Peptides against a protein of PDB entry 4GXB. Designs and how they scored, part 83

Target 1, 277 residues: chain A of PDB entry 4GXB
Amino acid sequence: VPTEEVSLEVLLSNGQKVLVNVLTSDQTEDVLEAVAAKLDLPDDLIGYFSLFLVREKEDGAFSFVRKLQEFELPYVSVTSLRSQEYKIVLRKSYWDSAYDDDVMENRVGLNLLYAQTVSDIERGWILVTKEQHRQLKSLQEKVSKKEFLRLAQTLRHYGYLRFDACVADFPEKDCPVVVSAGNSELSLQLRLPGQQLREGSFRVTRMRCWRVTSSVPLPSGSTSSPGRGRGEVRLELAFEYLMSKDRLQWVTITSPQAIMMSICLQSMVDELMVKKS

## One batch from the design tools (peptide; made by RFdiffusion4, then SolubleMPNN)

Design b2_p17_1_s2 (from b2_p17_1, 5 letters changed)
Fold by OpenDDE base, seed 5:
Order: structure tokens, then C-alpha cells, then sequence
Structure b2_p17_1_s2 (fold): chain B 277 residues (1-277), chain A 17 residues (1-17)
């Protein structure tokens, strides 16, 4: 792609549009800096955020595809897909809520976290009781952003990224699940027939390894997932998990977002390594 | 709708790898 000045749209978590003028040759960091400058986010806070490629669903929800890598050209990455459904989203890219304290000290950082948190609650990514919802609404009405965030930080799945409904082979084969990544874990939520909603937690510290695989289903394969046409690429995230003492078991998640899940796993591991150093 | 949840559905004792 020839180097040209272009207008690039970057969305916040709440769908707010940020237009930045960048070069087609600008890398992810360059675009991120441009977005930060447009928002008046200070340079020392840029590292707490990342750009993500997402697919906007019909209902306006975002399906996270992947984090944009440093070497990527965001303009090319999004436009090459030739679909208006694909967007670039700015989101916080750390997992430990302790880092919120650094970000919240700045007005712009506070606003970004607030907008993200409101959106995550509205989308059901953060789980809230009726009472908590009432409290949050009261704080929202008062525009008490710091207090809102402090309450939100106590909520279940605060800071998690929720994926689209998918399938896992745990606890049973072909089990419909909703996966969320956060707090150094993959949370699997599922409801088996006649059962209550259940959650399983897979801590990254107990994962020996993980892999993403891509496969094309063979026409003769009896995997009757009724909705995938013959020949569609199947992505799977498999991880080997320490279930108990000296017992490793493979768990496989079948999801179009398997790549994004693996990125989250690596990111969580990386953050843990930084904290241990 | 607040979905009541039951979990975690398994209890894993932490052991270092």
C-alpha cells in the first residue's frame, strides 16, 4: 500500500468514534499514539491501552478478533478485510485492577475506564446483582466515576473479556460454553439441560501449555455442529491443564475467537511474569 | 436477567507446576 495520509476511525468501548489522521504506513504504536493525542491521554498512560481488531455484530456488540501487534499497520489490517463490520477498538490491555489506580489519576484515563466499565456492564461482561445494579445506576446518575469504578472493581468478572458463545469438551463433550478471560484465568460458564448456570475456572498458572489449531472439517466427519457449512475453518484452543496432583488433562475450546483467547492467555502470563520480577 | 450461578463446578487445589 502506498504511503498516504488517511482518516482512521478508532472506537472506544462504548462505541464512541475517534477519528485520527495517520499514514497508511503507521504501525500500531503510531496509531495508538495518535489516538492518545486526540483524546489528550498523556504519554505515560499509553502503555495501559491497546488497539484491538473487532467484528461489530448486528446488535452493536463487539466480537474481539485479535489484538493488533506492534508490527501491524492498523489501517491495512482493518481495510484489507473489506467489510465494514470490522473495527479498531481502544481498550485497556492490563488485567490487574491495581493498575486502574495509575490510570484513574488522569481525567482522560478515568473517563476511558469509566466508559469501558459501563459498556462491559451493559453488555453483561461484568456480572451484577440487582442490588449492585441499583448502586451502580445511582453512582452513574451522580456521575461519580471514581466511586463507580471502585464499586465495579469488586464485581464478578471485572476486567474480563467475554467471548461469544462457543463449545468446549469440558466438563462434557460438545458442551456449549461462554468463555471469559481475566484475572489470570479462563472462566467457562455453562448451563447443562436442567441445571443451573455453572462456572469453571482454569488458572493460567496451571496450564502447562496451550495451542491454537486450524482445521477444515472433512466431509465424512460426523461432527454434527448443524451450523457450519462443509469446508469452514475450525479454530480450536487446546490447553493442557493440571487438574490435580500429577494429573494433566487437555481441554479444548472450539471457537472462532481461539486466536484472541490465546492472545489473552499470553498477555496474562506476561503480566504475571512482570509482577514476579 | 440476573442469572443465578452455581460455581465453581470443580474445586482445584493449587499445586505449583
Amino acid sequence: as target 1 above (277 residues)
Amino acid sequence: MSVEYEGPFYDLQFQPL
Scores: peptide ipSAE 0.016, ipTM 0.534, DockQ to the pose 0.025
Fold by OpenDDE base, seed 1:
Structure b2_p17_1_s2 (fold): chain B 277 residues (1-277), chain A 17 residues (1-17)
Amino acid sequence: as target 1 above (277 residues)
Amino acid sequence: MSVEYEGPFYDLQFQPL
């Protein structure tokens, strides 16, 4: 792509548009800096955020595709897909809520976390009781962003990234699940026939290894799920998990977001390693 | 891509919501 000045749209978690003038040759960090400058986010807080490639669903929700890598050209990465459904989103890129304290000290950082948290609650990524929801609304009406975040930090799945509904082979084969990543785990929410909603926790510290695989389903006759067109690539995240002492078991999640899940796993591991150092 | 990570092992729990 020729080096040209272009206007690039970057979305916040709430769908707010940030327009930045960048070069087509600007890398992810350059674009992130441009977004930060546009928002008046100080340089020392840039590292707490990342750019993500997402697909905007019909309901306006974001399906996270992947984190943009440092070597990528965000303009090219998004435009090469030739679909207006694909967007670049700014989101916080750390997992430990303790880092919120650093970000919240700045007005812009506070606003970004607040907007993200409101959006995550509205989208059902953060789980709230009726009473908690009432309290959050009251704080939102008062525009008490710090207090709102402090309450939100105590909520179930605060800071998690929620994926689209998918399928796992655990606890049963072909089990519909909703996966969320956060707090050094993959949370699998599932409802088996006749059972209550359950959540399973797979801690990254008990994952010996993981892999992402892509396969094209062979046209075998019978189990064509009607909705997968002929030739759709199947992505799977498989991880080997320590279920009990000396018992490893593979768990496989079939999802178009398998890549993003693996990125989350790596990111959570990396953060844990930083905290141990 | 295969990534290996070893750390403190916590028990898998499936809890009702």
Scores: peptide ipSAE 0.019, ipTM 0.563, DockQ to the pose 0.067; fails the geometry check
Fold by OpenDDE base, seed 3:
Structure b2_p17_1_s2 (fold): chain B 277 residues (1-277), chain A 17 residues (1-17)
Amino acid sequence: as target 1 above (277 residues)
Amino acid sequence: MSVEYEGPFYDLQFQPL
């Protein structure tokens, strides 16, 4: 692609548009720096955020596709998909809420975390009780961003990324599940017929390994996931999990977001390694 | 893509919400 100056749209978690002038040849970090500059985010806080490729759903929710890598050209990455549904989103890229303290010391950082958290609550990514919801609304009405975040940090799945409904082979084959990544785990929520809602926690520290695979299902395969046409590419995340002492078991999640799930796993592991050092 | 990671190991929890 010839090097040209272009206007690139980057969305915040709340759907706010940030327009930046960049070169088509600008890499992910260059674009991130341009977004930071546009927002007046200090340079020392840039590392707490990343650019993500997402698909915008009809309801305005984001389905995360992947994190943009350092070598990528964000303009090319998004435009090559030839669909207006694909967007670039700025989001925090750490998992430990302790890092919120560094970010919220700055007004712009605080605003970004606040906007993201409000959006995550509204989208049901963060789980709230009725009483917590009332308290959050009161704080939101008062525009008490710091207090809002402090309360939000105590909520279930704060800082998690929620994926679209998908299928796992655990605890049963072809089990519909909702996967969320955060706090060094994959949380699987499921409701089997006639059963209550259940949550399973798969800690990354108990995963011996994981892999992403791509396959084309054979026409004879009865495993039509609802909504996928026959013959479409199937992505799977498989991980080998220490279920109990000396007992490893493979768990497979079938999802179009399998790549994003694997990125989350790696990111959580990387953060844990930094903390142990 | 395959990645391996070892320990520390914590117990699996699968409980009703």
Scores: peptide ipSAE 0.017, ipTM 0.572, DockQ to the pose 0.076; fails the geometry check
Fold by OpenDDE base, seed 4:
Structure b2_p17_1_s2 (fold): chain B 277 residues (1-277), chain A 17 residues (1-17)
Amino acid sequence: as target 1 above (277 residues)
Amino acid sequence: MSVEYEGPFYDLQFQPL
């Protein structure tokens, strides 16, 4: 692609548009810096955020596709998909809520965390009781962003990334699940027939390994997930999990977001390694 | 793509919501 100056739209979690003038040849960090400058986010806080490729759903929700890599050209990455559904989103890229303290000391950082958290609550990514919701709304009405965040930090799945409904082979084959990543785990929410809603927690520290695979369904193969046409690429995330002492078991998640899930796993592991060092 | 990670092992939790 020829190097040209272009206007690139980057969305915040709440759908707010940030327009930046960048070069088509600008890498992810260059674009991130441009976004930070546009928002007046200080340089020392840039590292707490990343750019993500997402697909905007009809309801305005984001299906996260992947994190943009350092070597990528965000303009090219998004435009090459030739669909207006694909967007670039700015989101925090750490998992430990302790890092919120660093970010929220700055007005812009605070605003970004607040906007993300509000959006995550509205989307049901963060689980909220009726009473908690009332409290959050009161704080939102008062525009008490710090207090809002402090309350939000106590909520279930705060800081998690929620994926679109997909299928796992655990606890049963072809089990519909909702996967969320956060707090060094994959949370699998599921409801088996006649059962209550359940959550399985798979801690990354008990994952020996994981892999992403792609396959094309063969006509003779087992039932493709409902809604996949013949010839559609099937992505799977499989991880080998220590279920009990000396018992490893593979768990496989079939999802178009398998790549994003693997990125989350790696990111969580990386953060844990940084904390251990 | 395969990524290996080995760390301290903690208990699996599977809870009703």
Scores: peptide ipSAE 0.020, ipTM 0.568, DockQ to the pose 0.076; fails the geometry check

Design b2_p17_1_s3 (from b2_p17_1, 5 letters changed)
Fold by OpenDDE base, seed 5:
Structure b2_p17_1_s3 (fold): chain B 277 residues (1-277), chain A 17 residues (1-17)
Amino acid sequence: as target 1 above (277 residues)
Amino acid sequence: MSVEYEGPFYDLQFEPL
C-alpha cells in the first residue's frame, strides 16, 4: 500500500468515535500514540491500552477478533477485510485491577476506564445483582466515576472479556458455553435446560499448554451443526488442563474467536510473569 | 443485567505449586 495520509476511525468501548490522521504505513504503536494524543492521554499511560480488531454485530455489540500486533498496520488490517463491520477498538489491555489505580489518577484514563466499565456492565460482561445495579446507577447519576469504578472492581467478571456463545467438550460433549477471559482464567458459563447458570474456572497456571487449530469439515462428517455451511473453517482452542494430581485432560472450545482466546491466555501469562519477576 | 449462578460445576482437587 502506498504511504498516504488517511483518516482512521478508532472506537472506544462505548462506541464513541475517535478520528485520527495517520499514515497507511503507521504501525500499531504509531496509531495508538495518535489516538492517545487525540484523547489527551499521557504517554506514560499508553501502555495500559491496546488496539483490537472487532466485528460489530447488528445490535452494535463487539465481537473481538484479535489484538493488533506491533508489526501490523492498523489501517491496512481493518480495510483489507473489505467490510464495514470490522472496527478498531481501544480497550485496556491489562488484567490486574491494581493497575486501574495508575490509570485512574489521570482524568482521561479515568474516563476511559469508566466508559469501558459502563459498557461492559450494559453488555452483561460484568455480572451484577439487582442491588449492585441500583448502586451503580445511583453512582452513575451522580457522575461519581471513581466510586463507580471502586464498586465495579468488586463485581464478578470485572475486567473480563466476554466471547460470543460457542461450544465446548466440557463438562460434556457439544456443550453450549459462554467463555470469558480474565483474572488469569477462562470462565466457562453454561445453562442446561431447567438448570441454574453454572460456571467452570480454568486457571492459566494449571494449563500445561494450549493450541489453536483450524480445520475444514469434511462433507461426510455427521456433525452437522445446522448453521455452518459445508466448507467453513472451524477454529478450536484446545488446552491441556491439570484437573487433579497427575491427571491432565484436554478441553476443547470450538469458536470463531479461538485466536482471540489464545491471545488472552498468552497476555494473562505474560502479565503473571511480569508480576513474578 | 442480573445473573444468578449456582457455582463451579467441577471441583479441583489441588492447586499447583
Scores: peptide ipSAE 0.015, ipTM 0.567, DockQ to the pose 0.025; fails the geometry check
Fold by OpenDDE base, seed 4:
Structure b2_p17_1_s3 (fold): chain B 277 residues (1-277), chain A 17 residues (1-17)
Amino acid sequence: as target 1 above (277 residues)
Amino acid sequence: MSVEYEGPFYDLQFEPL
C-alpha cells in the first residue's frame, strides 16, 4: 500500500469515535501514540492500552477478533477486510486491577477506564446484582468516576473479556458455553437442559499447554456445528488442564474467537511472569 | 475427513506436573 496520510477511526469501548490522522504505513504503536495524543493521554500510560480488531455487531456490541500486533499496520489491517463491521478499538490491556491505580491517577486514564467499565457493565460482561446496579447508577449520575471504579473493581468478572456464545466439549460434547477471560482464568458459563447456570473456572496456572487449530469440514466429515456452511473454517482453542493430581484433560472450545482467546491466555501468562520477576 | 491446521502452541510450566 502506498504511504499516504489517512483519517483513521478508533473507537473507545463505549463507541466514542477518535479520529486520528496517520500514515497508512504507521504501525500499531504509531497509531496508538496518535490516539493517545488525541486524547491527551500521557506517554507513560500508553502501555496500559492496546488496539484491538473487533467486529461490530448489529446491537453495537464488539466481538473481539484479535489484538493488533506491533508489526501490523492498523489502517491496512482493518481496511483489507472490506467490511464496515470491522473496527479498531482502544481498550486496557492488563488484567490485574492493581494497575488501575496507576491509570486512574490521570484524568484521561480515569475517563478511559470509566468508559470501558460502564460499557462492560451495560453489555453484561461485568456481573452485577440489583443493589450493585443501583449503587453504580447513583455514582454514574453523580459522575463520581473514581468511586464508580472502586465499586466496579469488586464486581464479578471485573476486567474480563467476554466472548460470543460458542461451543465446548466440556463438561459434555457440543455444550453451548459463554467464555470469559480474566483474572488469570477462562471462565466457561453454561446451562445444561434443566440445570442451573454453571461456571467452570480454568486457571491458566493449571494449563500445561494450549493450541489453536483451524479445520475445514469436508462433505464426508461429521456434522459441522449448526449454522456453519460447508467449507467454513472451524477454529478451536484446546488447552490441557490439570483437573486433579496427575490428571490432565484436554478441553476444546470451538469458536471464531479462538485466536483472541489464545491471545488473552498468553497475555495473562505474560502478566503473571512479570509479577514473578 | 477434515483438513486440520495447527496454530500456535504454548507450553506452561507454572505448576509441577
Scores: peptide ipSAE 0.027, ipTM 0.657, DockQ to the pose 0.064
Fold by OpenDDE base, seed 3:
Structure b2_p17_1_s3 (fold): chain B 277 residues (1-277), chain A 17 residues (1-17)
Amino acid sequence: as target 1 above (277 residues)
Amino acid sequence: MSVEYEGPFYDLQFEPL
């Protein structure tokens, strides 16, 4: 791609648009710095955020595809997909809520966390009771962003990334699940027929390993399931989990977001390693 | 016959239960 000056749109979690002038040859960090400058985010806080490639759904929700890597060219990465559904989103990229304290000290950082948290609640990524919702609404009406975040930090799945509904082979084969990543775990929510809502917690510290696999179904002359387009790539995340003492079991999640799930796993592990050092 | 592409394998030291 020729090096040219272009206008690039970067979205916040709430869908707010940030337009930045960048070069087509600018790498992820260059674009991130441009976004930070546009927002007046100080340089020392840039590292708490990342750029993500997402697919915007019809309802305006974001399906996270992957984190943009350092060597990538965000303009090329998004435009090469040749679909307006793909967007670049700025989001916080740490898991421990303790880092919120650093970010919240700055007005812009506070605003970014607030906007993200509001959006995550509205999208049902953060789980709230009726009473908690009332309290949050009251704080939102008062524009008490710090207090709002402090309350939000206590909520179930605060800081989690929620994925689209998918399928797992646990606890049963072909089980519909909703996966969320956060707090050094994958949370699998499921409701089996006649059962209550269940949540399985898979702590990353109990994962021996994981892998992402990609497969292309051969055109078998048999009945193409009506919903999967010809040549749709099947992605799976498999991890080997310590279920009990001396008992390892593979768990497989079939999802178009398997890559993003693996990125989350690695990111959570990396953060844990930093804390142990 | 499905063409399978394997992504990276990540091996972790896990905490014993």
Scores: peptide ipSAE 0.018, ipTM 0.596, DockQ to the pose 0.063
Fold by OpenDDE base, seed 1:
Structure b2_p17_1_s3 (fold): chain B 277 residues (1-277), chain A 17 residues (1-17)
Amino acid sequence: as target 1 above (277 residues)
Amino acid sequence: MSVEYEGPFYDLQFEPL
């Protein structure tokens, strides 16, 4: 792609548009810096955020595809897909809520975390009781962003990234699940027929390994699930989990977001390693 | 034969709990 000056749209978690003038040759960090400058986010807080490639769903929700890599050209990465459904989103890129304290010290950082948290609650990524929801609304009406965040930090799945509904082979084959990543775990929420909502927690510290695989289903004659078009790539995330002492078991998640899930796993591991150093 | 492309592989050492 020729080096040209272009206007690039970057979305916040709430769908707010940030327009930045960048070069088509600008790498992810350059674009991130441009977004930060546009928002008046100080340089020392840039590292707490990342750019993500997402697909905007019909309801306006974001399906996270992947984190943009440092070597990528965000303009090229998003435009090469030739679909307006694909967007670049700015989101916090750390997991430990303790880092919120650093970000919240700055007005812009506070606003970004607040907007993200409001959006995550509205989208049901953060699990909220009726009473908690009332309290959050009251704080939102008062525009008490710090207090709002402090309450939100105590909520279930605060800081988690929620994926689209998918399928796992745990606890049963072809089990519909909703996966969320956060707090150094994958949370698998499921409702089996006639049962209450259950959650399985898979801590990254108990994962021996994980892998992403892609396969093209051979046109075998019989079980064409009607909705998967001929030739759709099947992505799977498989991880080997320590279920109990000396008992390893593979768990496989079938999801178009398997790559993003693996990125989350790596990111959580990296953060844990930084904390131990 | 399904062409399986093996993506990223990460190996974690179990830290003792």
Scores: peptide ipSAE 0.026, ipTM 0.667, DockQ to the pose 0.063; fails the geometry check

Design b2_p17_1_s4 (from b2_p17_1, 5 letters changed)
Fold by OpenDDE base, seed 2:
Structure b2_p17_1_s4 (fold): chain B 277 residues (1-277), chain A 17 residues (1-17)
Amino acid sequence: as target 1 above (277 residues)
Amino acid sequence: MSVEYEGPSYDLRFKPE
């Protein structure tokens, strides 16, 4: 691709558009720096954020596809998909809420975290009680961003990335689940017919290994699930989990976002390693 | 009810060598 100056749209979590002029040959870090400059985010805070490739759903929600890698060309990565549904999103790229303290010290950082958190709450990624919602709304009306974030940090699934509904083989085969990644875990939420909402927690520290596999479904005659066109690649995330002492069990999640899930796992592990060093 | 499928504090990844 010839090097050309182009306008690239990068979205914040709340859908706010940031237009940056970049070169088609600019790598992920270059684009990230351009976005930071446009937002007036200081250089020392750039590392707390990453660019993600997402698919915008009809309701405006984002389905995270993957984190853009360092060697990628964001303009090419998004435009090569030839679909307006795909967007580049700026989001915080750490898991430990302790790092919020560093980011919140800066006005722009604070605004970014605030916007992300508001969006995550609105989208139901962060779980809130009625009373908590009232409190958050009050703080939002007052535009008390710091207090809002402090309260949000105490909420269930704060800092988690929520994935689209998918299927897991745990606790039973073909269980519909909603997976969320955060706090060094995968949270699997399950609601079976007539049952209460259940949540399973899989800590990354108890995962011996994980893998992503892709398969092309064999044209099996019968279960044409209407939505999966013939030839759609099935992605699975499988991890071997220490259920109890000396008891390992494989858990498999079938999801188009399996790659993103694996990226989250690796990212969480990496962060833990940094903390232990 | 959160079903924590965690046994006691055995860390597979950070097992001291």
Scores: peptide ipSAE 0.009, ipTM 0.537, DockQ to the pose 0.038; fails the geometry check
Fold by OpenDDE base, seed 1:
Structure b2_p17_1_s4 (fold): chain B 277 residues (1-277), chain A 17 residues (1-17)
Amino acid sequence: as target 1 above (277 residues)
Amino acid sequence: MSVEYEGPSYDLRFKPE
């Protein structure tokens, strides 16, 4: 792509549009800096955020595809897909809520976290009780952003990324699950027939390894997963988990977001390593 | 209901020196 100045749209979690003028040759960090400048986010807080490629669903929700890598050209990455459903989203890129303290010290950082958190609650990524929801709404009405965030930080799945409904082979084969990544874990929410909603927690520290695989399903008449067209690539995330002492078991998640899940896993591990250094 | 698949074991990611 020839180097030229272009207008690039970057969305916040709440769908707010940030338009930045960048070069087509600008790398991810360059674009991120441009977004930060547009928002008046200070340089020392840029590292707490990342750009993500997402697919906007019909309901306006974002399906995270992947984090944009440092070598990528965001303009090219998004436009090459030739679909308007793909967007670039700015989101915080750390997991430990302790880092919120650094970000919240700045007005712009506070606003970004607030907007993201509100959106995550509205989308059901953060789980709230009726009473908690009432409290949050009250704080929102008062525009008490700091207090709102402090309450939100105590909520279940605060800081998690929620993925689209998918399938896992655990605890049973072909089990429909909703996967969320956060707090150094993958949370698998499932409802088995005749059972209440359950959540399985897989801590990254107990994962020996993980892998992403892609395959093209063979036309076998019987195993057509509903909703997959003929010839669609099947992505799977498999991880080997220490279930108990000396007992390793593979868990496989079948999801178009398998790549994003793996990125989250690596990111969580990396953050843990930083904390231990 | 939350089910944790953990038990007594060493940390697979952070092996003690």
Scores: peptide ipSAE 0.009, ipTM 0.529, DockQ to the pose 0.038
Fold by OpenDDE base, seed 5:
Structure b2_p17_1_s4 (fold): chain B 277 residues (1-277), chain A 17 residues (1-17)
Amino acid sequence: as target 1 above (277 residues)
Amino acid sequence: MSVEYEGPSYDLRFKPE
């Protein structure tokens, strides 16, 4: 792609549009800096955020595809897909809520976290009781952003990234699950017929390894997802987990977002390594 | 209900101090 100046749209978590003028040859960090400048986010806070490639669903919700890597050209990465469904989104890229303190010290950082958190609650990514929801709405009406965030930080799955409904082979084969990544874990939520909601927690520190695989199901294969046509690429995330003493078990998640899940795993591990250093 | 599939405090990724 020839080097040209272009207008690139970057969305916030709440769908707010940020237009930046960049070069087609600008790498991810260059675009991120341009977005930060447009928002008046100080340079020392840029590192707390990342650019993500997402697919906008019909209802306006975002399905996270992957984090844009440093070597990528965001303009090329999004436009080469030749679909208006794909967007670039700015989101915080750390997991430990303690880092919120650094970001919240700045007005722009505070606003970004607030907007993201409101959106995550509205999308059902953060789980709230009726009473908690009432309290949050009250704080939102008062525009008390700091207090709102402090309350939100105590909520279940605060800071988690929620994925689209998919399938896992745990606790049994072909279980429909909703996976969320956060707090150094993968949370698998499932509701089997006639059963209450169940959540399985898989801590990254107990994962010996993980892998992403892609395959094309054979036409004669019976294990096709109802909504996936025969011959479509199937992505799977498999991790080997220490269930108990000396008992390792593979867990496999079948999801178009398997790559994004693996990125989250690596990101959580990286953050833990930094904290332990 | 939440079920944590973890045994005693084992960490496969980080060496215990």
Scores: peptide ipSAE 0.015, ipTM 0.563, DockQ to the pose 0.037
Fold by OpenDDE base, seed 3:
Structure b2_p17_1_s4 (fold): chain B 277 residues (1-277), chain A 17 residues (1-17)
Amino acid sequence: as target 1 above (277 residues)
Amino acid sequence: MSVEYEGPSYDLRFKPE
C-alpha cells in the first residue's frame, strides 16, 4: 500500500468515535500516539492503553478479535478485512486495578476508565447486584467518576474481558460456556438446564501451557451446525491445568476468539512477571 | 456457585527459586 495520509476511526469502549489523521504506513504505536494526542492524553499514560481489532455486532457490542501488535499497520489491518463490521478500539491494557490509580490522576485518563467501565457494566461484563446498580446509577447522576470507579473496582469481573458464548469440554463435553479473562484467570460460566449458574476459575499461574489450534472441518454431509458456513475455520484454545496436586488435565475451549483468549493469557502472565521483578 | 478448580496453591510458572 502506498504511503498516504488517511483518516482513521478509532472507537472508545462506549462507541465514541475518535478520528485521527495518520499515514497508511504508521505502526500501531504511531496510531496510538495520534489517538492520545487527539484525546489530550499525556504521553506517560499511553502505555496503559492498547488498540484492539474488534468485530462490531448488530447490537453494537464488540467481539474482540485480537490486540494489534507493534509491527502492525492499523489502517491496513482493519481495511484488509474488507468489512465495515471490523473496528479499532482503544481500551486499557492492564489487569491489576492498582494501575487505575495512576490513570485516574489525569482527567482524560479518568474519563477513559469511566467510559469503559460504564460500557462494561451496561454490556454485562461486570456483574452487579440490584443494590450496586442503584449505587452506580446514583454516582452516574452525580457525575462522580472517581467514586464510581472505586465502587466498580469492587465488583465481580471488574477489569475482565468477556468473550462470546462458546463451547468447552469441561466439566463435560460440549458444554456451552461464557469465558471471561481477568484477574490472572479464565472464568468459565456454565448454566445447564435446571441447574444453578456454575463458574469455573482457571488461574493462569496453574496453567502449565496453552496452545491455539486451527482446523478446517471436513465436509461432513451432516448439516449439524446450521450457522457455520462451509469451510469455516475452527479455533480452539487448549490449556493444561493443575487441577490438584500432581494432577494435570487438559481443558479445551472452542471459540472464534481463541486467539484473543491466548493473547489475554500471555498479557496476564507478562504483567505478573513485571510485578515480581 | 463459583468453583475454583485449584488444589493447594501451586504456581507452575513462578517456581520458587
Scores: peptide ipSAE 0.015, ipTM 0.553, DockQ to the pose 0.037

